# Peptides against a protein of PDB entry 3J47, part 3

Target 1, 121 residues: chain A of PDB entry 3J47
Amino acid sequence: IRLTNQLKSLKGLQSKLKDVVEYLDKVINKELPINHTILGKLQDVFNLLPNLGTPDDDEIDVENHDRINISNNLQKALTVKTNDELMVIYISNLVRSIIAFDDLIENKIQNKKIQEQRVKD

## One batch from the design tools (peptide; made by RFdiffusion4, then SolubleMPNN)

Design b2_p17_8_s2
Fold by OpenDDE base, seed 3:
Structure b2_p17_8_s2 (fold): chain B 121 residues (1-121), chain A 17 residues (1-17)
Amino acid sequence: as target 1 above (121 residues)
Amino acid sequence: NILKQLQEILDQLKQVL
């Protein structure tokens, strides 16, 4: 029972991976529009993959060199995109913090004016 | 003026996310 369920789950994962490859091929061929939400989820999956590009430089058969270069180029492209996304989030949070700080200063100035009026009455 | 520019930047950044 447990082994049969694991084999069924693995076959289900293999089918889903094939559907992802077919989707990417259609996007590369411009048969489908780019969906940024799907590409973001694929990036999350690739960031969870073990580094496919660090066998020690001493065991690289010539057929693995092209796969390692493709993996390193993919990892570099994913790292650049992740850094750009994190920069946008960081700037957004900085802007929100500056606005909230300005609102706090204005509230403090208003509270001071109200207190100065109450001391004159 | 500054707050309006900061809000516009924030809204542009939300369209890229």
Scores: peptide ipSAE 0.027, ipTM 0.621, DockQ to the pose 0.020
Fold by OpenDDE base, seed 1:
Structure b2_p17_8_s2 (fold): chain B 121 residues (1-121), chain A 17 residues (1-17)
Amino acid sequence: as target 1 above (121 residues)
Amino acid sequence: NILKQLQEILDQLKQVL
């Protein structure tokens, strides 16, 4: 019973990974528009993946070394890309806040000038 | 001048995202 449920869950995960690969292939081929929400969720999933590149110290088969290096390079590339994206979003929100603050100051200065004119007339 | 440059940077950043 427990082993059969684990095998069913693993088959379900494999099917979902296939759906993700097919989606990414369609995006690469420009058949579908880039969905940043889907890409962000994929990045979250990859950032939560355990390092598929630490063999527990008991089976150094030389054939796994290339898959290990590919996994580590992919994880590093995704972490860097996610950090750069978050930095650009942060800077964009900061710039927008500075512009909105300047517009608020200018509006207050103009309103004060209009009030000072109405008191002189 | 500074606000125009900040808006241009914001628009460039939105094109890279």
Scores: peptide ipSAE 0.022, ipTM 0.584, DockQ to the pose 0.020
Fold by OpenDDE base, seed 2:
Structure b2_p17_8_s2 (fold): chain B 121 residues (1-121), chain A 17 residues (1-17)
Amino acid sequence: as target 1 above (121 residues)
Amino acid sequence: NILKQLQEILDQLKQVL
């Protein structure tokens, strides 16, 4: 019973992984529009994968070296892209906060001038 | 002047997102 359930779960995961590959191929071929929510979830999945590029120093079979390098390059590319996206969001929020603060200062200066005029009349 | 430059930077950053 337990082994049959594990095999069923693994087959279900394999099917979902194929659906993700087929989706990515359609996006690469421009057959489907890029869905940023799906890409973000894929990035989260790849960030939760164990670093396939730290072979524990105990089993370097020479045949895995190319697959390990491809996985490391993908993980580095995802990390760089995620950092750049987060940087743009951070700078955008910082700029919005500075604009809102300047508008608040200018509004306070104008309100003070209007009050000083009303006290002279 | 500064507000216009900050708004332009914000609009450029929104095109990259």
Scores: peptide ipSAE 0.028, ipTM 0.640, DockQ to the pose 0.019
Fold by OpenDDE base, seed 5:
Structure b2_p17_8_s2 (fold): chain B 121 residues (1-121), chain A 17 residues (1-17)
Amino acid sequence: as target 1 above (121 residues)
Amino acid sequence: NILKQLQEILDQLKQVL
């Protein structure tokens, strides 16, 4: 019973990981827009992964300290890179939104001028 | 003027992505 449930859970995780890879491939290929909520959840998963690969250090081996430092430096580098990437995407979307608002304002001003001309004729 | 500058920033950001 326990082993069958673990295998079922692991197969469920493998399916979800495949769906994530397929999503990332579609985003890389520009077939889908970047979803910040998905990317944030992926960041949370990647931030947890380095901590899942270290067996509980109840044994002081000097070789694990260098692996922990490399893992922490890699995790920090991945977190910084992902934060910078998210910032660039956020700024891009903000700029696009500002442009779309300006176009909307200009369209409203033009429509108002056309209506005011039609009331004078 | 502002729209042109914002579009240029957007195009630069698209080149980094």
Scores: peptide ipSAE 0.028, ipTM 0.640, DockQ to the pose 0.019

## One batch from the design tools (peptide; made by RFdiffusion4, then SolubleMPNN; from b2_p18_5, 9 letters changed)

Design b2_p18_5_s2
Fold by OpenDDE base, seed 4:
Structure b2_p18_5_s2 (fold): chain B 121 residues (1-121), chain A 18 residues (1-18)
Amino acid sequence: as target 1 above (121 residues)
Amino acid sequence: EEKEKLKELAKKLLKLLK
């Protein structure tokens, strides 16, 4: 039961991440205008993500010493089985940030569809 | 500049979905 619920929650998170990619593709293709609020929330999500890749040596901008320490502590919490409580807090904050970002994307897509309908009436 | 940052963000997300 607990493992099945964790897998269901992870599948839900994967769906939300897919909606984020689809939004970014629409912005790259100029189908949607760049929204700086959405971009800022996306940057916040990426700053909370552990680097799940080996650091390929391309551009750790030295300007975020406090954020690098938080990211290194999160990587240590995910890779080293030593503090379940910190891992749960960081994952919970990450998931909350992704959900809030997905809700902002969906609201922006819906508002565009409503405007396109109002121009046809 | 902003468009290239957005592409790198999209690539990072695609790597997390694989």
Scores: peptide ipSAE 0.018, ipTM 0.462, DockQ to the pose 0.159
Fold by OpenDDE base, seed 5:
Structure b2_p18_5_s2 (fold): chain B 121 residues (1-121), chain A 18 residues (1-18)
Amino acid sequence: as target 1 above (121 residues)
Amino acid sequence: EEKEKLKELAKKLLKLLK
């Protein structure tokens, strides 16, 4: 029972990882638009991965060094891409806030002019 | 008070645009 559940969970994880790889390949090939929500969740997964960059405690075979470097390079690449996307969202929200602030200033200037006219009549 | 804070912010923004 426990082993069967672990195997089922591992197969389910493998399927989800395959779906993520297929999504990333389609995004790399420009067949699909980048989904920032998927990319953010993927970044969270990579940030929860143990930092494979500490060579200083116990017996991970030399064959994992290439996988560690690939994982760290992939994590860095995903972090850079997500940072660029977050920067675009931040700039967009900043611009919207500036426009809304300008409109608020203009509306206050107009309302003041209307009040000054009504006091002169 | 809020009106003066808004005018100060507008002056700061105008200074960044100059």
Scores: peptide ipSAE 0.017, ipTM 0.454, DockQ to the pose 0.007
Fold by OpenDDE base, seed 1:
Structure b2_p18_5_s2 (fold): chain B 121 residues (1-121), chain A 18 residues (1-18)
Amino acid sequence: as target 1 above (121 residues)
Amino acid sequence: EEKEKLKELAKKLLKLLK
């Protein structure tokens, strides 16, 4: 019973990972737009994969080492991509805030000059 | 660049399934 449930859960995970590959292929082919919410959820899954690939210290099969390296390389690639996308959003918000601050400074300088002229007259 | 990062990601996922 326990082994059959684990195999069923693993087959279900394998099917979901196949659907993710198919989704990524459609995004690569520009058939679908990049969905940042899907990518964020995938990133969360990949952050958990290194912890799922720690066998208790007694079964270092050579196949597990290649899977762990692939997982870590996937996690790193997703983290870098997400950081690049978030950086563009952050820079765009920073630039908008700087422009709005500059306009506020200029308006205050102009108002001060107008007030100083009214006091001289 | 971003498209190539996604391709490498898909290839690595496909390797994990194999």
Scores: peptide ipSAE 0.016, ipTM 0.393, DockQ to the pose 0.183
Fold by OpenDDE base, seed 2:
Structure b2_p18_5_s2 (fold): chain B 121 residues (1-121), chain A 18 residues (1-18)
Amino acid sequence: as target 1 above (121 residues)
Amino acid sequence: EEKEKLKELAKKLLKLLK
């Protein structure tokens, strides 16, 4: 069930990515007018994507390099923050499981002592 | 013995949350 849902979600993402490419091709070919709202949302998506390869450093204007570095630093900071939040949740759940296991051991020890007393009476 | 080891582990994990 979980793997099938992940595969379905990935196929849905792939379809949407294809629709975006087809839209960009139509805009490049001047078949559609430039929609600044769509372009802004695409820029936001590209700013949220991890660098899928440094384009080899041989032709990027200095202004584009600074914007790429700022985006990478923001993504790294968001990834670190998310990992720290997930780590706190994981440790909290582990501690709760350990406490519940200690209580189970204590209850078993107490029940054993009660049975040993009832056999001596 | 196992109970005391488990309590010590729980105390160590609680220190990582602070």
Scores: peptide ipSAE 0.019, ipTM 0.521, DockQ to the pose 0.007; fails the geometry check

## One batch from the design tools (peptide; made by RFdiffusion4, then SolubleMPNN)

Design b2_p19_1_s2
Fold by OpenDDE base, seed 1:
Structure b2_p19_1_s2 (fold): chain B 121 residues (1-121), chain A 19 residues (1-19)
Amino acid sequence: as target 1 above (121 residues)
Amino acid sequence: KLEELLKELEKLKELEKLL
């Protein structure tokens, strides 16, 4: 009973992964528009996957080498994208800090002009 | 605050040179 339920859950996961692959192929072929929400959720799933690039040190089979290369390329692509997203957040915060500093300078110049006028009247 | 902003702008220029 427990093993049969685990096998049923795994078959259900395999079917859903197949549907995701078919969707990605249609997006790559420009048959469907890119949905950024679906791509974001797919990245969340890949960030939660264990690093498939550490074979436990038992059995150099040729099938593992192609899976390791695909895993390493995917992990590298996700790391680059995460770095680009962090860079955009950093630049956005830097620009906001520059604008807020410029507004502070302008406010100080205006306040100084108002004080100089009040001393002349 | 100004010195910290200048230091962040310098880091941004180093990052732009790496791209």
Scores: peptide ipSAE 0.028, ipTM 0.547, DockQ to the pose 0.033
Fold by OpenDDE base, seed 4:
Structure b2_p19_1_s2 (fold): chain B 121 residues (1-121), chain A 19 residues (1-19)
Amino acid sequence: as target 1 above (121 residues)
Amino acid sequence: KLEELLKELEKLKELEKLL
């Protein structure tokens, strides 16, 4: 019972991975528009994948080694892209903080000018 | 607050030199 349920769950995961590959192929071929929400979730999945491809398992056929290298290169490319997206969010928050600081300076300068005018009248 | 913002701007300038 437990082994049969694990095999069924693994077959279900394999089907879902096939559907993801077919979706990515359609996006690469420009048959579907790029959905940034799907792409972001896919990046999160690849960033959560353990490095399936430390070269320390001396029993993986040459065909599996090429697939592992492709998966590691894709994971690295997705990690770089995720870092670039996080950098854009960081810059956007920094710019917002600078604007809010500039508004605070301008408000202090205006309040000082208003006080200096009230002391002359 | 101001010193923290200046430190964050310095980090941004260091990141811009790495690109």
Scores: peptide ipSAE 0.024, ipTM 0.565, DockQ to the pose 0.039
Fold by OpenDDE base, seed 5:
Structure b2_p19_1_s2 (fold): chain B 121 residues (1-121), chain A 19 residues (1-19)
Amino acid sequence: as target 1 above (121 residues)
Amino acid sequence: KLEELLKELEKLKELEKLL
């Protein structure tokens, strides 16, 4: 009973992964518009996957070499995208810090002008 | 430091126009 339920759950997961592949193929073929929410969740899933592209050095079957290269290329593409997302976050935080600094400088200049006016009166 | 930051922002704005 427990093993049969685990196999049923695994088959359900395999069906959902197939539906995701079919969705990606339709997006690549421009049959469906890119949904950024689905794509973001898919990236979260792939960033949680272990490195599927390091064969433990004990089973390099020549037929798996193409799958290993595809997995390594996918992991590299995800790493590049994660770096680009982190770069956008870094730039956004930098810009926010610059605006906050500019506002502080402008407030200091205005306060100095007000003090210089009060000393002339 | 502020002038260097302004120069880096100007380069970033020029890259944004090339995209």
Scores: peptide ipSAE 0.027, ipTM 0.546, DockQ to the pose 0.026
Fold by OpenDDE base, seed 3:
Structure b2_p19_1_s2 (fold): chain B 121 residues (1-121), chain A 19 residues (1-19)
Amino acid sequence: as target 1 above (121 residues)
Amino acid sequence: KLEELLKELEKLKELEKLL
């Protein structure tokens, strides 16, 4: 029962992260306008992330080393058994931030679809 | 701005892969 509820909550978080990725891809592709309120909330999410080693803006060259270092640093930060309580508080704040802008993303996507329909009528 | 957004997107994809 307890493990099944944790797995269900984690799957729910994964789905919301996918919706965020899809939104950012649409903004990059110029399909959606840049929303500074969404971007600010994403920055708050990233500031809560355990320091995923920003390559200092001075290392030109290695398209494969940064992904491995980010994944390894995040995996190390989540596998460090010594601070499970801080990890739970961190994940709880991350989840709250993600929920608080996921509804905003969905509302912006829906409002755009409604406007595009009204221009075709 | 766009390069920062791309760096942020990549961090989210790695987070999604870990979950």
Scores: peptide ipSAE 0.021, ipTM 0.600, DockQ to the pose 0.066

Design b2_p19_4_s2
Fold by OpenDDE base, seed 5:
Structure b2_p19_4_s2 (fold): chain B 121 residues (1-121), chain A 19 residues (1-19)
Amino acid sequence: as target 1 above (121 residues)
Amino acid sequence: LKELLEQVEKKIKELEKKL
């Protein structure tokens, strides 16, 4: 029961992250105009994300030391399955940002489809 | 993003193996 609910929630997060990647690929390919509200929410998600890369590139400036410690503690919390209250708060804020971002993507895709239909009529 | 997606996919696959 607890494991199945965690898996269901994580599959929901995976679907939303796929929609984000598809949106970015369309923006890169110039199929969609840049939306600053969507990009702002994406930046908020990235600023929350731990550095998921290996620590093997010795070139990021001394201002990131607090972000690197928070990042390493979060990667450790995600990997070690600790019931850390700080991990729960952080994941909750990240998931809220991703949900709000997915709703903006879906609304933008739907509005584009409606406009393309209105131009064909 | 692609790396985050891959980590989420890996975690799903680990949870599915424990089910």
Scores: peptide ipSAE 0.023, ipTM 0.644, DockQ to the pose 0.521
Fold by OpenDDE base, seed 2:
Structure b2_p19_4_s2 (fold): chain B 121 residues (1-121), chain A 19 residues (1-19)
Amino acid sequence: as target 1 above (121 residues)
Amino acid sequence: LKELLEQVEKKIKELEKKL
């Protein structure tokens, strides 16, 4: 039950992150106008994201320091876990901000169309 | 972004192996 809910939440996050990538690809391809407010919030999130480099676990020399390796593996595991929790919080706040800005943009586009119609009547 | 998407996909695959 808890693991299934975490997996469902993470799949939801993956879908929203894919939507953000597709949005940026459309902005790069000039299919959508550059929104400086969304771009600024994306930049702020990337600057606050803890280092996403998983060190490839393929270069821990197995031959000196059983006590330092356990402490470093525990510190790495705690750092990775903290980084993961922070990443989920930041992406969740980013996604909420993007949705709120998309709703704001749509509302502005609709209000502009309504004003242009009222000037033609 | 692409790297972050790949990491989220990796975690999904790891959670699916534990289920």
Scores: peptide ipSAE 0.021, ipTM 0.600, DockQ to the pose 0.488
Fold by OpenDDE base, seed 3:
Structure b2_p19_4_s2 (fold): chain B 121 residues (1-121), chain A 19 residues (1-19)
Amino acid sequence: as target 1 above (121 residues)
Amino acid sequence: LKELLEQVEKKIKELEKKL
């Protein structure tokens, strides 16, 4: 029961992360206009992610010792196979941020597909 | 982002083997 619920939650996150990647690829390809509300929420998601290290940016503002400890523990939870429960807790906070704009992303993707069909007819 | 998605997919496969 507990393991099945964790698996279901992770599958839900995986789907939403795919929708975010599809949206970003369309924005990069200039298929969709830049939406600052979606980008702001993506920045909030990335601020909750550990810096999945590139070792080469010497501009981490030293004022958030609590955020650095949380980021290091989250990085360990993502990289180390042994702490799947801690990973699910941190993922749950990311999922809350992603849920708040996933419907907006999907609606923007669908509305573009409908407009492209109407221009071909 | 793509690396995070790959890590989540790897974790899903590990949990499916324990079920």
Scores: peptide ipSAE 0.034, ipTM 0.652, DockQ to the pose 0.459
Fold by OpenDDE base, seed 1:
Structure b2_p19_4_s2 (fold): chain B 121 residues (1-121), chain A 19 residues (1-19)
Amino acid sequence: as target 1 above (121 residues)
Amino acid sequence: LKELLEQVEKKIKELEKKL
């Protein structure tokens, strides 16, 4: 149940992150005007990223056997759990920022269409 | 951005293996 909800939230993030890539590609291709408010919010989102260290650099060779293993396994489990919880909180803030951004894009597109209609009438 | 997408995809695959 908790894991399925986290997976659903993460799939939602993946979709919204693809939508952000597609938006940036459309801005680069000049299909959409550069919006500095949009780019500023995207920069704030990237600055709030915890260093998602690739799990491939945490082979810290702690060669030293016999007496710290129970506290280290609990601290490693708590650190992994805290990192996963901080990642979920960060992801949730990122998704909220991207939803508020999508609403801003749609509102800007609609306002531009309304202005272009008023100039044709 | 692409790296963030890859990390999100990695985490999805890890969660799908634990389910």
Scores: peptide ipSAE 0.020, ipTM 0.598, DockQ to the pose 0.413

Design b2_p19_6_s3
Fold by OpenDDE base, seed 5:
Structure b2_p19_6_s3 (fold): chain B 121 residues (1-121), chain A 19 residues (1-19)
Amino acid sequence: as target 1 above (121 residues)
Amino acid sequence: TELLKQIEEQIKKLEEEIE
Protein backbone atom coordinates (compact mmCIF):
# COMPACT_ATOMS: atom_id res chain seq x y z
CA ILE B 1 0.00 0.00 0.00
CA ARG B 2 2.70 2.68 0.87
CA LEU B 3 4.95 1.73 -2.10
CA THR B 4 2.01 1.77 -4.57
CA ASN B 5 1.01 5.25 -3.32
CA GLN B 6 4.62 6.52 -3.73
CA LEU B 7 4.74 5.06 -7.28
CA LYS B 8 1.38 6.74 -8.06
CA SER B 9 2.68 10.10 -6.75
CA LEU B 10 5.92 9.72 -8.78
CA LYS B 11 3.90 8.92 -11.95
CA GLY B 12 1.82 12.04 -11.24
CA LEU B 13 5.01 14.14 -10.97
CA GLN B 14 6.36 12.59 -14.22
CA SER B 15 3.10 13.54 -16.01
CA LYS B 16 3.41 17.14 -14.72
CA LEU B 17 7.05 17.32 -15.89
CA LYS B 18 5.92 16.11 -19.35
CA ASP B 19 3.24 18.87 -19.43
CA VAL B 20 6.00 21.42 -18.59
CA VAL B 21 8.26 20.11 -21.41
CA GLU B 22 5.34 20.30 -23.88
CA TYR B 23 4.67 23.89 -22.73
CA LEU B 24 8.35 24.86 -23.17
CA ASP B 25 8.43 23.28 -26.66
CA LYS B 26 5.36 25.38 -27.64
CA VAL B 27 7.02 28.55 -26.27
CA ILE B 28 10.32 27.78 -28.10
CA ASN B 29 8.33 27.22 -31.33
CA LYS B 30 6.55 30.62 -30.75
CA GLU B 31 3.16 28.83 -30.68
CA LEU B 32 2.46 30.35 -27.23
CA PRO B 33 3.53 33.67 -25.64
CA ILE B 34 5.88 33.46 -22.65
CA ASN B 35 4.08 33.64 -19.33
CA HIS B 36 6.47 35.35 -16.86
CA THR B 37 4.73 33.72 -13.85
CA ILE B 38 5.24 30.22 -15.31
CA LEU B 39 8.82 31.10 -16.34
CA GLY B 40 9.63 32.36 -12.81
CA LYS B 41 8.25 29.13 -11.27
CA LEU B 42 10.29 27.04 -13.74
CA GLN B 43 13.43 29.04 -12.88
CA ASP B 44 12.77 28.36 -9.16
CA VAL B 45 12.48 24.61 -9.95
CA PHE B 46 15.70 24.64 -12.05
CA ASN B 47 17.56 26.48 -9.27
CA LEU B 48 16.50 23.70 -6.83
CA LEU B 49 17.28 20.73 -9.18
CA PRO B 50 21.12 20.87 -8.74
CA ASN B 51 20.63 20.57 -4.94
CA LEU B 52 18.33 17.50 -5.24
CA GLY B 53 21.26 15.45 -6.68
CA THR B 54 23.76 16.10 -3.85
CA PRO B 55 24.19 12.82 -1.93
CA ASP B 56 24.06 13.42 1.83
CA ASP B 57 27.66 14.11 3.02
CA ASP B 58 28.08 10.50 4.32
CA GLU B 59 29.01 8.92 0.86
CA ILE B 60 31.48 11.29 -0.88
CA ASP B 61 33.02 9.08 -3.55
CA VAL B 62 35.73 11.06 -5.49
CA GLU B 63 33.51 10.89 -8.64
CA ASN B 64 30.65 12.51 -6.68
CA HIS B 65 32.92 15.42 -5.62
CA ASP B 66 33.56 16.41 -9.27
CA ARG B 67 29.80 16.05 -10.01
CA ILE B 68 28.99 18.21 -6.94
CA ASN B 69 31.44 20.90 -8.14
CA ILE B 70 29.92 20.80 -11.67
CA SER B 71 26.41 20.95 -10.11
CA ASN B 72 27.36 23.96 -7.91
CA ASN B 73 28.94 25.75 -10.91
CA LEU B 74 25.80 25.02 -13.00
CA GLN B 75 23.55 26.30 -10.18
CA LYS B 76 25.65 29.48 -9.86
CA ALA B 77 25.57 29.99 -13.66
CA LEU B 78 21.75 29.47 -13.72
CA THR B 79 21.29 31.93 -10.81
CA VAL B 80 23.48 34.57 -12.55
CA LYS B 81 21.64 34.05 -15.87
CA THR B 82 18.27 34.35 -14.07
CA ASN B 83 19.36 37.55 -12.29
CA ASP B 84 20.62 39.12 -15.57
CA GLU B 85 17.35 38.19 -17.36
CA LEU B 86 15.24 39.66 -14.51
CA MET B 87 17.42 42.81 -14.59
CA VAL B 88 16.79 43.25 -18.35
CA ILE B 89 13.01 42.78 -17.84
CA TYR B 90 13.11 45.29 -14.96
CA ILE B 91 15.02 47.92 -17.02
CA SER B 92 12.65 47.41 -20.00
CA ASN B 93 9.58 47.90 -17.79
CA LEU B 94 11.19 50.97 -16.17
CA VAL B 95 11.88 52.57 -19.57
CA ARG B 96 8.31 51.78 -20.78
CA SER B 97 7.01 53.49 -17.63
CA ILE B 98 9.21 56.58 -18.27
CA ILE B 99 7.98 56.80 -21.90
CA ALA B 100 4.34 56.44 -20.77
CA PHE B 101 4.90 59.31 -18.28
CA ASP B 102 6.53 61.49 -21.00
CA ASP B 103 3.51 60.88 -23.30
CA LEU B 104 1.16 61.76 -20.40
CA ILE B 105 3.07 65.01 -19.72
CA GLU B 106 3.06 65.96 -23.44
CA ASN B 107 -0.70 65.23 -23.66
CA LYS B 108 -1.26 67.46 -20.59
CA ILE B 109 0.81 70.30 -22.17
CA GLN B 110 -1.14 70.03 -25.46
CA ASN B 111 -4.49 70.01 -23.62
CA LYS B 112 -3.41 73.13 -21.68
CA LYS B 113 -2.43 74.94 -24.93
CA ILE B 114 -5.81 74.04 -26.52
CA GLN B 115 -7.63 75.36 -23.42
CA GLU B 116 -5.61 78.63 -23.44
CA GLN B 117 -6.46 79.13 -27.16
CA ARG B 118 -10.20 78.58 -26.47
CA VAL B 119 -10.12 81.24 -23.69
CA LYS B 120 -8.53 83.84 -26.08
CA ASP B 121 -11.23 83.37 -28.77
CA THR A 1 8.81 62.49 -28.15
CA GLU A 2 10.58 61.22 -31.34
CA LEU A 3 13.81 60.21 -29.51
CA LEU A 4 11.79 58.34 -26.83
CA LYS A 5 9.79 56.49 -29.54
CA GLN A 6 13.08 55.40 -31.16
CA ILE A 7 14.34 54.19 -27.75
CA GLU A 8 11.04 52.29 -27.22
CA GLU A 9 11.40 50.63 -30.65
CA GLN A 10 15.02 49.63 -29.89
CA ILE A 11 14.04 48.19 -26.48
CA LYS A 12 11.16 46.26 -28.08
CA LYS A 13 13.60 44.76 -30.64
CA LEU A 14 16.06 43.82 -27.87
CA GLU A 15 13.22 42.15 -25.91
CA GLU A 16 12.17 40.17 -29.03
CA GLU A 17 15.83 39.00 -29.36
CA ILE A 18 16.06 37.94 -25.67
CA GLU A 19 12.73 36.11 -25.90
Scores: peptide ipSAE 0.025, ipTM 0.612, DockQ to the pose 0.018
Fold by OpenDDE base, seed 1:
Structure b2_p19_6_s3 (fold): chain B 121 residues (1-121), chain A 19 residues (1-19)
Amino acid sequence: as target 1 above (121 residues)
Amino acid sequence: TELLKQIEEQIKKLEEEIE
């Protein structure tokens, strides 16, 4: 009973992983528009994956070593891409804050000049 | 002026962390 439920859950996960691959292939082939919300959730899933690149030193067939290196390179590439996207968002928000503060400072200077004119009249 | 200078200093620190 417990082992059959674990096997059913693993088969369910494998089916969902296949659906994700098929979705990514359709997006790469431009059959579907890029959904940034799905891409972000997929990046979060890959960032939460345990480091697939350290099987402790017992029994790596040469074919498993190449797959492990590919998975690690994919995880690194997704991490770098996520960092670059976050940096662009951060800089964009920083620039927006600078502009809003510059406008506020200019408005404050103008209001002060108007008050100084009204006190001289 | 002081706030703009602090923001420019933060931008400069981030540029130095990217290089």
Scores: peptide ipSAE 0.060, ipTM 0.701, DockQ to the pose 0.017
Fold by OpenDDE base, seed 3:
Structure b2_p19_6_s3 (fold): chain B 121 residues (1-121), chain A 19 residues (1-19)
Amino acid sequence: as target 1 above (121 residues)
Amino acid sequence: TELLKQIEEQIKKLEEEIE
């Protein structure tokens, strides 16, 4: 359910990004006048995007279309890696809580045995 | 008992996240 809702939200975002691309294509083709307010807001969005299209290293002309696909794949890979890391942290905390609960049971059993011995002396 | 109930609730939330 929550994953399905995230996928639906991502599809909604993809549709909105497509609408923005179609708008830009119409502006480039001179079918629509340049709206400087929309262009400024779009620049703000691109400046807020994590810099997923700079490999730190000076080398070589990849066509702007391949850079966008590489950036999207790198985003997806980073998101999956972060989700897997959070899952490992969660499992580790769960296991620690189970161990601490077992130790508490053992301590209660030992304390009960010590009290039963003190009542027999 | 309370810790086990919290564990079960957390497992259920993860199942709902995967579904």
Scores: peptide ipSAE 0.050, ipTM 0.674, DockQ to the pose 0.099; fails the geometry check
Fold by OpenDDE base, seed 2:
Structure b2_p19_6_s3 (fold): chain B 121 residues (1-121), chain A 19 residues (1-19)
Amino acid sequence: as target 1 above (121 residues)
Amino acid sequence: TELLKQIEEQIKKLEEEIE
């Protein structure tokens, strides 16, 4: 439920970002007039975006070695979090498989006892 | 058996959080 809701929210954000890109493309192509209020809000959003370390950020000769290090640290933190979440899912599936194997052994032992009783009657 | 049932119940709670 929580992970599915996070994925749904991320897909919803991706759709909204696509709508913003399509709007910007229409403005660039002069199909729509420039709305300065929308442009100001988009600029505020871009200023609030964490540096996500896109492969194209290595071509921005910004003399701030500190921003590249913060970007790399955020990307590493997101990767570690994702790996830990996948590890919990993997361990949960492994333990479920062990439990199902134990139940299968118990059921096999019980069935053998029932057959041995039916041969003695 | 009893320890495995406790682990199964913990896994079920984790699954409900992941789902």
Scores: peptide ipSAE 0.059, ipTM 0.704, DockQ to the pose 0.087; fails the geometry check

